# Peptides against a protein of PDB entry 3ZN8, part 37

Target 1, 125 residues: chain A of PDB entry 3ZN8
Amino acid sequence: LEEYDKIQKKMEDVMEGKGKLTLRDVYAQIIALRKMGPLSKVLQHIPGLGIMLPTPSEDQLKIGEEKIRRWLAALNSMTYKELENPNIIDKSRMRRIAEGSGLEVEEVRELLEWYNNMNRLLKMV

## One batch from the design tools (peptide; made by RFdiffusion4, then SolubleMPNN)

Design b2_p14_6_s1 (from b2_p14_6, 11 letters changed)
Fold by OpenDDE base, seed 4:
Structure b2_p14_6_s1 (fold): chain B 125 residues (1-125), chain A 14 residues (1-14)
Amino acid sequence: as target 1 above (125 residues)
Amino acid sequence: KRSELLKLLYSFLR
């Protein structure tokens, strides 16, 4: 709970234009969510989710769990410098991360794209 | 707010 609160506060700070969201923050958030249990249990704890998003099927939950696992592998293969400043991750770094995590380069790119989109969205709020 | 961040995460994981 404490870790989750720290992450939430950081997200709020970023939304207020204070600091930046990093992949380290993303990693911490994923770990905090994983402590709540499987994605299915996590989603059950989100009030109003069923109103905004359709309830995922069991297969969708499995896909989501696998994606989280794969992203964690990628994050675990990044250097501290990369986690703090993902913008330095070039093609060579992406390939290294992919090889180290057992992922395709495209999956690493997808994670980075997601991060960039999220960071952009947070700055727009 | 927690729910919104998780919703966002979910939306990209889906």
Scores: peptide ipSAE 0.133, ipTM 0.682, DockQ to the pose 0.418; fails the geometry check
Fold by OpenDDE base, seed 2:
Structure b2_p14_6_s1 (fold): chain B 125 residues (1-125), chain A 14 residues (1-14)
Amino acid sequence: as target 1 above (125 residues)
Amino acid sequence: KRSELLKLLYSFLR
């Protein structure tokens, strides 16, 4: 809960134009959420989610859990410098991260793309 | 206010 609150505050700061959300923050958030249990339980704790988003099927939850596991593997294979400044991750770094995590380069690229899209969205709010 | 990050993460994972 404490780590979750720290990340939430950081997101609020970013929305106010103070600093940036990093992959280190994303990593900490994922770990904090994983302490709440499986993705299904985590989603149940999000108020209003059932109103805003349809409930995922069991198969979608399994896919989501696997995706989280893969992203954690990628994040664990990143250097501190990469986690703090993901924009430095070039093709060579992506390949190293993929090899170190047992992932395809495309999966690492998807994580980075998601991160970039999230940062863009946070700046618009 | 629950994290926009969670909603975004969910949206991506779905």
Scores: peptide ipSAE 0.134, ipTM 0.685, DockQ to the pose 0.381; fails the geometry check
Fold by OpenDDE base, seed 1:
Structure b2_p14_6_s1 (fold): chain B 125 residues (1-125), chain A 14 residues (1-14)
Amino acid sequence: as target 1 above (125 residues)
Amino acid sequence: KRSELLKLLYSFLR
């Protein structure tokens, strides 16, 4: 609960234009959510999600769960400096992260792109 | 607000 409150406060601060979301924040959020169980169970605990978003199929949940697993592997292969400032991740760093996580470089790139999009959206809300 | 990030996360996982 305490970790979750810290993450929530960080997200609120970012939404208010105070600072930026980092991959460390993303990592912490994913870990906090994982404590609630698999993605399907996590989504069930989100009030109003079933009203605002279509219920994902079982296959979509499996794909999402695997994607989270792979992204966690990538995040675990990043340095603290990279987690705090993902913009320093160049092609060489992406390759290292990919090799260390057993992922394709394209998957690491996808994570970084997602992060950038997420960070932009949070500032717009 | 917790729900908002999760909703955003969900949107990207689709």
Scores: peptide ipSAE 0.120, ipTM 0.679, DockQ to the pose 0.381
Fold by OpenDDE base, seed 3:
Structure b2_p14_6_s1 (fold): chain B 125 residues (1-125), chain A 14 residues (1-14)
Amino acid sequence: as target 1 above (125 residues)
Amino acid sequence: KRSELLKLLYSFLR
């Protein structure tokens, strides 16, 4: 809960145009969510999700859970500098992260693209 | 806001 509150404050600051969400913040958020249990249980605690988004199938939940696990592996393979400033992650760094995490380079690229999209969305809210 | 972040996360994982 404490880590979640820190992330919320950080997100609020970003929404106000103060600072930037980092991959360290993302990592902390994923860990906080994982403490709540499997993705299926986490999603059940989201008010209005069933109204705004289709209820995921069991297979979709399994895929999502595996994707989170893979992203955690990637994040665990990043340096502190990369977590704080993901913009420095070039092709060489992506390859190193992929090799260190047992992922494809494309999976690391997908995580970075997701991160960039999240930052854009937070600034628009 | 927690709900919104989780919804966004879900949207990208889907």
Scores: peptide ipSAE 0.127, ipTM 0.683, DockQ to the pose 0.383

Design b2_p14_6_s2 (from b2_p14_6, 11 letters changed)
Fold by OpenDDE base, seed 1:
Parts: sequence; C-alpha cells; structure tokens
Structure b2_p14_6_s2 (fold): chain B 125 residues (1-125), chain A 14 residues (1-14)
Amino acid sequence: as target 1 above (125 residues)
Amino acid sequence: RRSELLRLLYEFLR
C-alpha cells in the first residue's frame, strides 16, 4: 500500500506539472506490481480494466510478461543517473545497456520510446 | 490514477 501511494503521488505530481516520470519511478512501479504475481494477476487487480479494455489472450499475456522481463533486465543495467534522467542515454549508453542486459539495442530503444510517450501522455491528462 | 501507468503499459504491450 505504501509503495502504491508513493507511485500515485508521483503520478499526480507529474500530471500537475510538478515533476517528471523517471525510469526509476517506472521500475519501482513494475516491481511493486510484480509482488502481486504474473501479469495476468496484476491485470486482475486493475479497477475498471475489464470494462474498458479487452481481456488479453493467454498468448498476449505471455508476450507481455516476456517484455516486462526484458525491460527489467534493461532497467537493471542502467545507472542511477540514467534512471533519473533517461534523456542522457545516447547511442553508446544504449549499446552498453543492451550488452549488459542481453538485449538488442532496438529493445532498449523501444523501452525509452515507450517511456517518453508515457511521460508526454501523463502531462496531457 | 493508480492504474494509469498500468493501463498505458497494457496499451503498449497489447
């Protein structure tokens, strides 16, 4: 509960323009949710999801779970400075992160792109 | 609001 309240407050602050979402925030949220179990169980705990979004297939859940696993590997390969300010991640840093996590550079790029899109969307809501 | 990041994660993963 305490971890979720911190994450909620952070999201509210970002929506109000009082801060930015960081990859550290994303990491903390993923870890907090992973305590609930696999992605399927996590999604069951999201209020209104079953009403607003189609129920993912088992294959979609497996793909999602694998993607989360890969992104966690990438996040674990980032420095504190990179997690707090992902904008400093250049091609050299991306390559290092990819190599350290056993991912393709493109997978690290996708994570960063997702982060940037999410941070933009949160500021618009 | 608590579910927004998860919703966005879901939207990206689907």
Scores: peptide ipSAE 0.102, ipTM 0.669, DockQ to the pose 0.443
Fold by OpenDDE base, seed 3:
Structure b2_p14_6_s2 (fold): chain B 125 residues (1-125), chain A 14 residues (1-14)
Amino acid sequence: as target 1 above (125 residues)
Amino acid sequence: RRSELLRLLYEFLR
């Protein structure tokens, strides 16, 4: 809960044009969510989600859990400098991260693209 | 707001 509140505050700060969401924040968020239990339990704690989105199937939850596991592996393979400033991650760094995490380069690219899209969205709100 | 990021995460993971 405490780690989650810190990340939420940081997101609010970024929305207000204060600071930048980093992959370190993303990592801390994923860890905080994992402490709440499996993805199914996490989703149940989101008010209104069950009204706006269909309840995920058990197979979709398994896929989501595996994707989270893969993203954690990628994040664990990043340097502190990369976590704090993901913009420095070039093709060489991305390949190293992929190799170190046992992922495809495309999966690392997907994580970075998601991160970039999130930062763009947060700045627009 | 808790709901929104987890929602975005869910929308991306689905």
Scores: peptide ipSAE 0.098, ipTM 0.664, DockQ to the pose 0.375
Fold by OpenDDE base, seed 5:
Structure b2_p14_6_s2 (fold): chain B 125 residues (1-125), chain A 14 residues (1-14)
Amino acid sequence: as target 1 above (125 residues)
Amino acid sequence: RRSELLRLLYEFLR
């Protein structure tokens, strides 16, 4: 709960134009959510989600769980400097992270693209 | 805002 509240406060600060969300924050958030159980159980704890988004199929939940597992592997293969400032991750770093995590380079790129899009969206809200 | 981050995660993971 404490780690979750810290991440929420940081997200609020980013929405107010203060600070920045890092991949370290993303990692901590994923770990905090995983304590609630599988993705299906996590989604049940989100108020209003069932109104805004269709309930995922069992196959979609399995794909989502695998994607979370793969992203955690990528995050665990990053340096602390990369987690705090993902913008330093060049092609060489991205390849190293992919090799260390057993992922394709494209999957590491997808995580970084998601992170960049998330930060853009948080600044627009 | 908790719901918003989780919504964004869901939108990307689906």
Scores: peptide ipSAE 0.100, ipTM 0.665, DockQ to the pose 0.389
Fold by OpenDDE base, seed 2:
Structure b2_p14_6_s2 (fold): chain B 125 residues (1-125), chain A 14 residues (1-14)
Amino acid sequence: as target 1 above (125 residues)
Amino acid sequence: RRSELLRLLYEFLR
């Protein structure tokens, strides 16, 4: 819970222009969520989600859980410098991360693209 | 605060 609150504050600070969301922040967020259990349990703890979003199918939950596992593997294969400044991740670094995580380079690119999109969205709010 | 985490999760799963 304390880690969760720190990450929420970090996101708020980023929205206020007081910082940048890093992959370290993303990693900490995923870990905090994983402490709540599998994705199905995490979603159950979210009030009002069932009103705004249809309940995911069991297959969608499995796909989501596997995606989380893969992204954690990628994040665990990154250096501290890469986690703090993902913009330094070039093609050589992406390949190393992919090899170290057992992922395709494309899956590492997807994580980085998601991260870049999230940072853009947070700055627009 | 929970809505932003949800948005992150939604964008993560998307």
Scores: peptide ipSAE 0.097, ipTM 0.664, DockQ to the pose 0.366

Design b2_p14_6_s3 (from b2_p14_6, 10 letters changed)
Fold by OpenDDE base, seed 4:
Structure b2_p14_6_s3 (fold): chain B 125 residues (1-125), chain A 14 residues (1-14)
Amino acid sequence: as target 1 above (125 residues)
Amino acid sequence: RKAELLRLLYEFLR
């Protein structure tokens, strides 16, 4: 619970223009969510999700769980400097992360694209 | 809101 509240506060601070969301923050959040159990259980704890989003099928939940696992593998293969400053991840670093995590380079690119999109959205709120 | 990032994670993971 305390780790989750720290991450929430960090996100609120970033939305207020205080600091930057990093992949370390993303990693910590994914880990905190994983402590709540499978993605299905995590989603059940989100008030109003069932009215705001279509209820995921069991197959969509499995795909989401696998995606989270793959992104965690990528994050675990990053250096501290890369986690704090994902913008330093060039093609060579991206390939190393992919090889070290057993992922395709495209999957590492997708994670970085997601992060960049998220960090843009948080700055516009 | 605690729900919003989880929502964003969900929207990008689906």
Scores: peptide ipSAE 0.106, ipTM 0.659, DockQ to the pose 0.401
Fold by OpenDDE base, seed 5:
Structure b2_p14_6_s3 (fold): chain B 125 residues (1-125), chain A 14 residues (1-14)
Amino acid sequence: as target 1 above (125 residues)
Amino acid sequence: RKAELLRLLYEFLR
């Protein structure tokens, strides 16, 4: 609960232009959500999601669980400096993270692209 | 805001 409230407050501060969401915050959020159980259970606890998004199939839930597992492996292979400032992650750092996590470099790039898109969207709300 | 953030997470994880 406490870690979740810290992340929520940080996201509010980012929406208000008073802060920056980091990959450390993303990591802490994923871990907090994983305590609720599998992705299917997490999604059931989101008010209004079933109205705004189609109910995922069992295969889509398995793909989503595997994506979370891969992203956690990538995040666990990052340095604290990279987690706090993902913009320093160059081609050499991406390759190291990929090798350390057992991922393709493209999968690490996709996580960073997601993070950049998330920060843009949070500033538009 | 919690629901919207988790919605955004879902939209990019699928």
Scores: peptide ipSAE 0.106, ipTM 0.659, DockQ to the pose 0.410
Fold by OpenDDE base, seed 1:
Structure b2_p14_6_s3 (fold): chain B 125 residues (1-125), chain A 14 residues (1-14)
Amino acid sequence: as target 1 above (125 residues)
Amino acid sequence: RKAELLRLLYEFLR
């Protein structure tokens, strides 16, 4: 509960323009949610999801779980400095992260692109 | 609003 409230407050601060969401914040949230169980159980704890979003198929949930696993591997291969400031991740850092996580460089790029898109959306709300 | 990052996660993973 306390970890979740810290993450929520961080998201609210970012939406209000008082901060930046980092990959460390993303990592902490993913870990906190993984304590609730698989993605299917986590989504059941989201009020109004079934009203606002289509119910994900079992295959979509499996794909989502696999993406989360891969992204956690990438995040675990990042330095503290990279987690706090993902914009410092150049091609050399990206290759190191990919090698350390057993991922393709393209998968690490996809995570960084997702992070950038998420930060843009949080600033628009 | 407790669910926004997870909703965002869902929107990008689907």
Scores: peptide ipSAE 0.104, ipTM 0.661, DockQ to the pose 0.414; fails the geometry check
Fold by OpenDDE base, seed 3:
Structure b2_p14_6_s3 (fold): chain B 125 residues (1-125), chain A 14 residues (1-14)
Amino acid sequence: as target 1 above (125 residues)
Amino acid sequence: RKAELLRLLYEFLR
C-alpha cells in the first residue's frame, strides 16, 4: 500500500509538471501491484472497473501476468542510468536488454513505447 | 485515482 501511494503521488507530481515518471517508478509500481497478489485480486480493488469492463477471463489474466513477468525481466536487465533516463536506450542497449532478459527486441521496444505514451498522457492532463 | 492508474495499466497490458 505505501509503495503504491508513493507512485500515485509521483504520477500526480508529473501531471502537475513537478517531476518525471521513470522506469524505476514503473518497476516499483509493478512490484507494489505484485504484493497485492494475482492480477485478479488487483482488479477487484479497482472501484467501477467491474461495472465498466467485463471480468477478464482466466486466460486474459494469465496473459496479463505473463506480460508483467516479461516486463519485470526487461526492467531487471536495465542499468540504473537506463531506469532513470530511458531515453538513452538505443538499439544496442535494447538488444542487450532483450538478450539479458530472454525477450525479443520488439518486446523491449513495446515496454519503452508504453512508457513514452504514459509520459505523454500524464503531461496532457 | 487508484482505480484510474490500475485501469491504465490494464488497458496497456490488455
Scores: peptide ipSAE 0.097, ipTM 0.652, DockQ to the pose 0.391

Design b2_p14_6_s4 (from b2_p14_6, 11 letters changed)
Fold by OpenDDE base, seed 4:
Structure b2_p14_6_s4 (fold): chain B 125 residues (1-125), chain A 14 residues (1-14)
Amino acid sequence: as target 1 above (125 residues)
Amino acid sequence: RKSELLRLLYEFLR
């Protein structure tokens, strides 16, 4: 609970224009969410999600769990410098991360694209 | 607000 609250506060700070969301923050958040249990249980704890999003099928939850696992593998294969400043991740770094995590380069690219999109959205709010 | 990030995670994971 304490780790989750710290991450939420960090996100609020970033939304207020204080600081930058990093992949380290993302990693910490994913880990905190994983401590709550499977993705299905995590989603059940989100008020209003069932109203705003279609209830995922069991198969969609399994796919989501596997994707989270893969992203964690990628994050675990990044250097501290890369986690703090993902913009330094060039094609060579991306390939190294992919190879080290057993992922396709495209999966690492997808994670980075997601991060960039999220960071843009947080700055617009 | 906790819901929005998890929502974003969900939207990108699906």
Scores: peptide ipSAE 0.107, ipTM 0.664, DockQ to the pose 0.399
Fold by OpenDDE base, seed 2:
Structure b2_p14_6_s4 (fold): chain B 125 residues (1-125), chain A 14 residues (1-14)
Amino acid sequence: as target 1 above (125 residues)
Amino acid sequence: RKSELLRLLYEFLR
């Protein structure tokens, strides 16, 4: 819970134009979520989700869990410097991360694209 | 706070 609150505060700070969301923050967020249990349990703890979003199928939950696992593997294969400053991740770094995580380079690229999109969205709020 | 986490999850899953 304390780690979760730290991440939320950082997200709030970023939305206020104070600081930058990093992949270290993403990592910490995923770890905080994983402490709540499987994705199915995490979703159950979110009031109103069932009203705003259709309940994910079992297959969608499995796909989501696998994606989380893969992104954790990628994040665990990054250096501290890359986690703090993801914009330094070039093609050579992406390949190393992919090899170290057992992922395709495209999956690492997908994570970075997601991060870039998220960081843009937070700055627009 | 839960809404932001939801947004992150939504953006993560899409």
Scores: peptide ipSAE 0.101, ipTM 0.660, DockQ to the pose 0.380
Fold by OpenDDE base, seed 3:
Structure b2_p14_6_s4 (fold): chain B 125 residues (1-125), chain A 14 residues (1-14)
Amino acid sequence: as target 1 above (125 residues)
Amino acid sequence: RKSELLRLLYEFLR
């Protein structure tokens, strides 16, 4: 809970232009969420989400849990410098991360694309 | 206000 609140505050700071979201923050968020239990329990703790979005099917939850596991593997294969500044991750680094995590290069690219889209969205608010 | 990140993660994972 404490780690969760810390990352939420950091996101708010980024939305206000007072900080930068890094993959280190993403990693810390995922770990904090995993401490709350499976994705189903985590989603139940999000106010308004259950009202605005249909409850995900059991199959969707399994897909989500697998995606989280894969992203954690990629993040665990990154250097501290890469986590702090993902923009340094070139094709060679992506390949190393993919090989070290047992993922396809495209899966690492997808994580980085998600991160970039997230940062773009947070800066637009 | 539980996490816009979790909401966003859900929206990207679904």
Scores: peptide ipSAE 0.107, ipTM 0.663, DockQ to the pose 0.380
Fold by OpenDDE base, seed 1:
Structure b2_p14_6_s4 (fold): chain B 125 residues (1-125), chain A 14 residues (1-14)
Amino acid sequence: as target 1 above (125 residues)
Amino acid sequence: RKSELLRLLYEFLR
């Protein structure tokens, strides 16, 4: 609970323009929420999700779990400096991360693109 | 508290 609250506060600060969401923050949040169980259980703990979003199918949950597993592998292959400043990840770093995580470079790119989109969205809310 | 990260994750994965 305490770890989760810290991460939520960080997200609120970012939404208020008082900080930047990093991949370290993303990693910490994923890990904290994974302690609650599989993605299906995690989603049940989000207030209002069932009201605002369609219930994901079982197949969507499986895809989501696999994506989380792959992204955690990528995040585990990043340096602290990369986690704090993902913008430093060039083609060479991206390839290293992909190789170290057993992923395709495109999957690492997808994670980084998602991160960039998330940061943009958080600033607009 | 509402997790915006998980909402965004959901929106990305759907």
Scores: peptide ipSAE 0.102, ipTM 0.663, DockQ to the pose 0.386

Design b2_p14_7_s1 (from b2_p14_7, 8 letters changed)
Fold by OpenDDE base, seed 5:
Structure b2_p14_7_s1 (fold): chain B 125 residues (1-125), chain A 14 residues (1-14)
Amino acid sequence: as target 1 above (125 residues)
Amino acid sequence: RSALLQLIADYLRS
């Protein structure tokens, strides 16, 4: 409950233009989601959306779990300063993070691009 | 505020 309240407050601040979502917040969200189950279960609670989206196969769930695990590895390889201010992550930092997490640089870039797109989306809703 | 985000938040509370 305490973690939920923190996430909700942060999300409200972002939506009202009082701040932005950080990778630290993303990390907390991922951990919270893992306790709730697959993302598909979350989407099924949205009226009409559960009908529109097909139920993922067991293989698709495994692929999704691996993706989350890889992103968590990248996040765990970042410094506190990078998690709070991801825009400081340059090519040198990306390479370090990739090497530390056992990922390709392109995978780290993909995570950062996803974050940027998500942050932009949250500011528009 | 997005109703979608609120639904996600409500799910995370459970």
Scores: peptide ipSAE 0.028, ipTM 0.541, DockQ to the pose 0.102
Fold by OpenDDE base, seed 2:
Structure b2_p14_7_s1 (fold): chain B 125 residues (1-125), chain A 14 residues (1-14)
Amino acid sequence: as target 1 above (125 residues)
Amino acid sequence: RSALLQLIADYLRS
């Protein structure tokens, strides 16, 4: 419960412009999702989204879970400084992270792009 | 505040 409260507070701070989403926050969210179940169950209760986002098939869930596992590997290969300040991750750092996690550099770039998009989105709402 | 984000937060809290 305490960890979830921290996540909630962090999200609120970002929405209020009092903070920013970090990769540490992303890590916490991923762990929380794995414990609580798929986020799709929450999204389907949003008016309109339930129609637009049907419940994923078992195969889709497996694919998504594999992607998350790969992202966790990348996150586990990052330094604390990188997790707190993802903007410092340059090409050299991306390569190191990729090598340490057994991923391609493009996969690490994809994670960072996703993070950047999410961070921008959270600041807009 | 986005209602969506609040719902996500509440979901994680439960």
Scores: peptide ipSAE 0.027, ipTM 0.535, DockQ to the pose 0.099
Fold by OpenDDE base, seed 3:
Structure b2_p14_7_s1 (fold): chain B 125 residues (1-125), chain A 14 residues (1-14)
Amino acid sequence: as target 1 above (125 residues)
Amino acid sequence: RSALLQLIADYLRS
């Protein structure tokens, strides 16, 4: 409950322009969501999602779950400074993170691009 | 405040 309240407060701050989404926040949210069960169950608890987005197939859900696991490995290989300020992650840092997590550099880049897109999206909503 | 973001926040708290 305490962790959920922290996440909520952080989101409120971002909505009010008092803060920004970080990869630390992303990590916390992913962990919280995973505790709710498989991705398929998580999606069922999001009201209106079935109306706004097409229903994913079983194969798509499996791919999504695997991607989340791989991204968590990448996040676990980042320093606190990188998690708080992902924009400092250069080519050298990306390579280190990839090697430490057993991922390809392109996978780490994909995570960072996803983060950037999400951060911009949250500020517009 | 965005209703969508509030919905997400409420969901994460559940």
Scores: peptide ipSAE 0.019, ipTM 0.537, DockQ to the pose 0.100
Fold by OpenDDE base, seed 4:
Structure b2_p14_7_s1 (fold): chain B 125 residues (1-125), chain A 14 residues (1-14)
Amino acid sequence: as target 1 above (125 residues)
Amino acid sequence: RSALLQLIADYLRS
């Protein structure tokens, strides 16, 4: 719970321009969420989410769980330097990460694109 | 409340 609060504060700091979002931060957040159980259980702990988003179907939850699992595999295959600065991840690094995680290169690219989009979004909020 | 999940939600809505 303490770790979770730290992560939350980190996100707030980034939104205020006091830091940058890294994949290490993303990793930490995912791990914290996994301690809460399956995605379905995690969603239950987010007040108001059910109001803001339609209740996910069981199939959607399964897809979400699989995506999280796959992204964790990718993150676990990254070096510390890559986690801290994903911008250094070139084609060679992506291929290594994909092979090490059992993912397609496109899936790794998808994660990086998501990260970049989130990082940009946070700076605009 | 998960910041990551909120980010995901925001991304999906954008």
Scores: peptide ipSAE 0.069, ipTM 0.620, DockQ to the pose 0.259; fails the geometry check

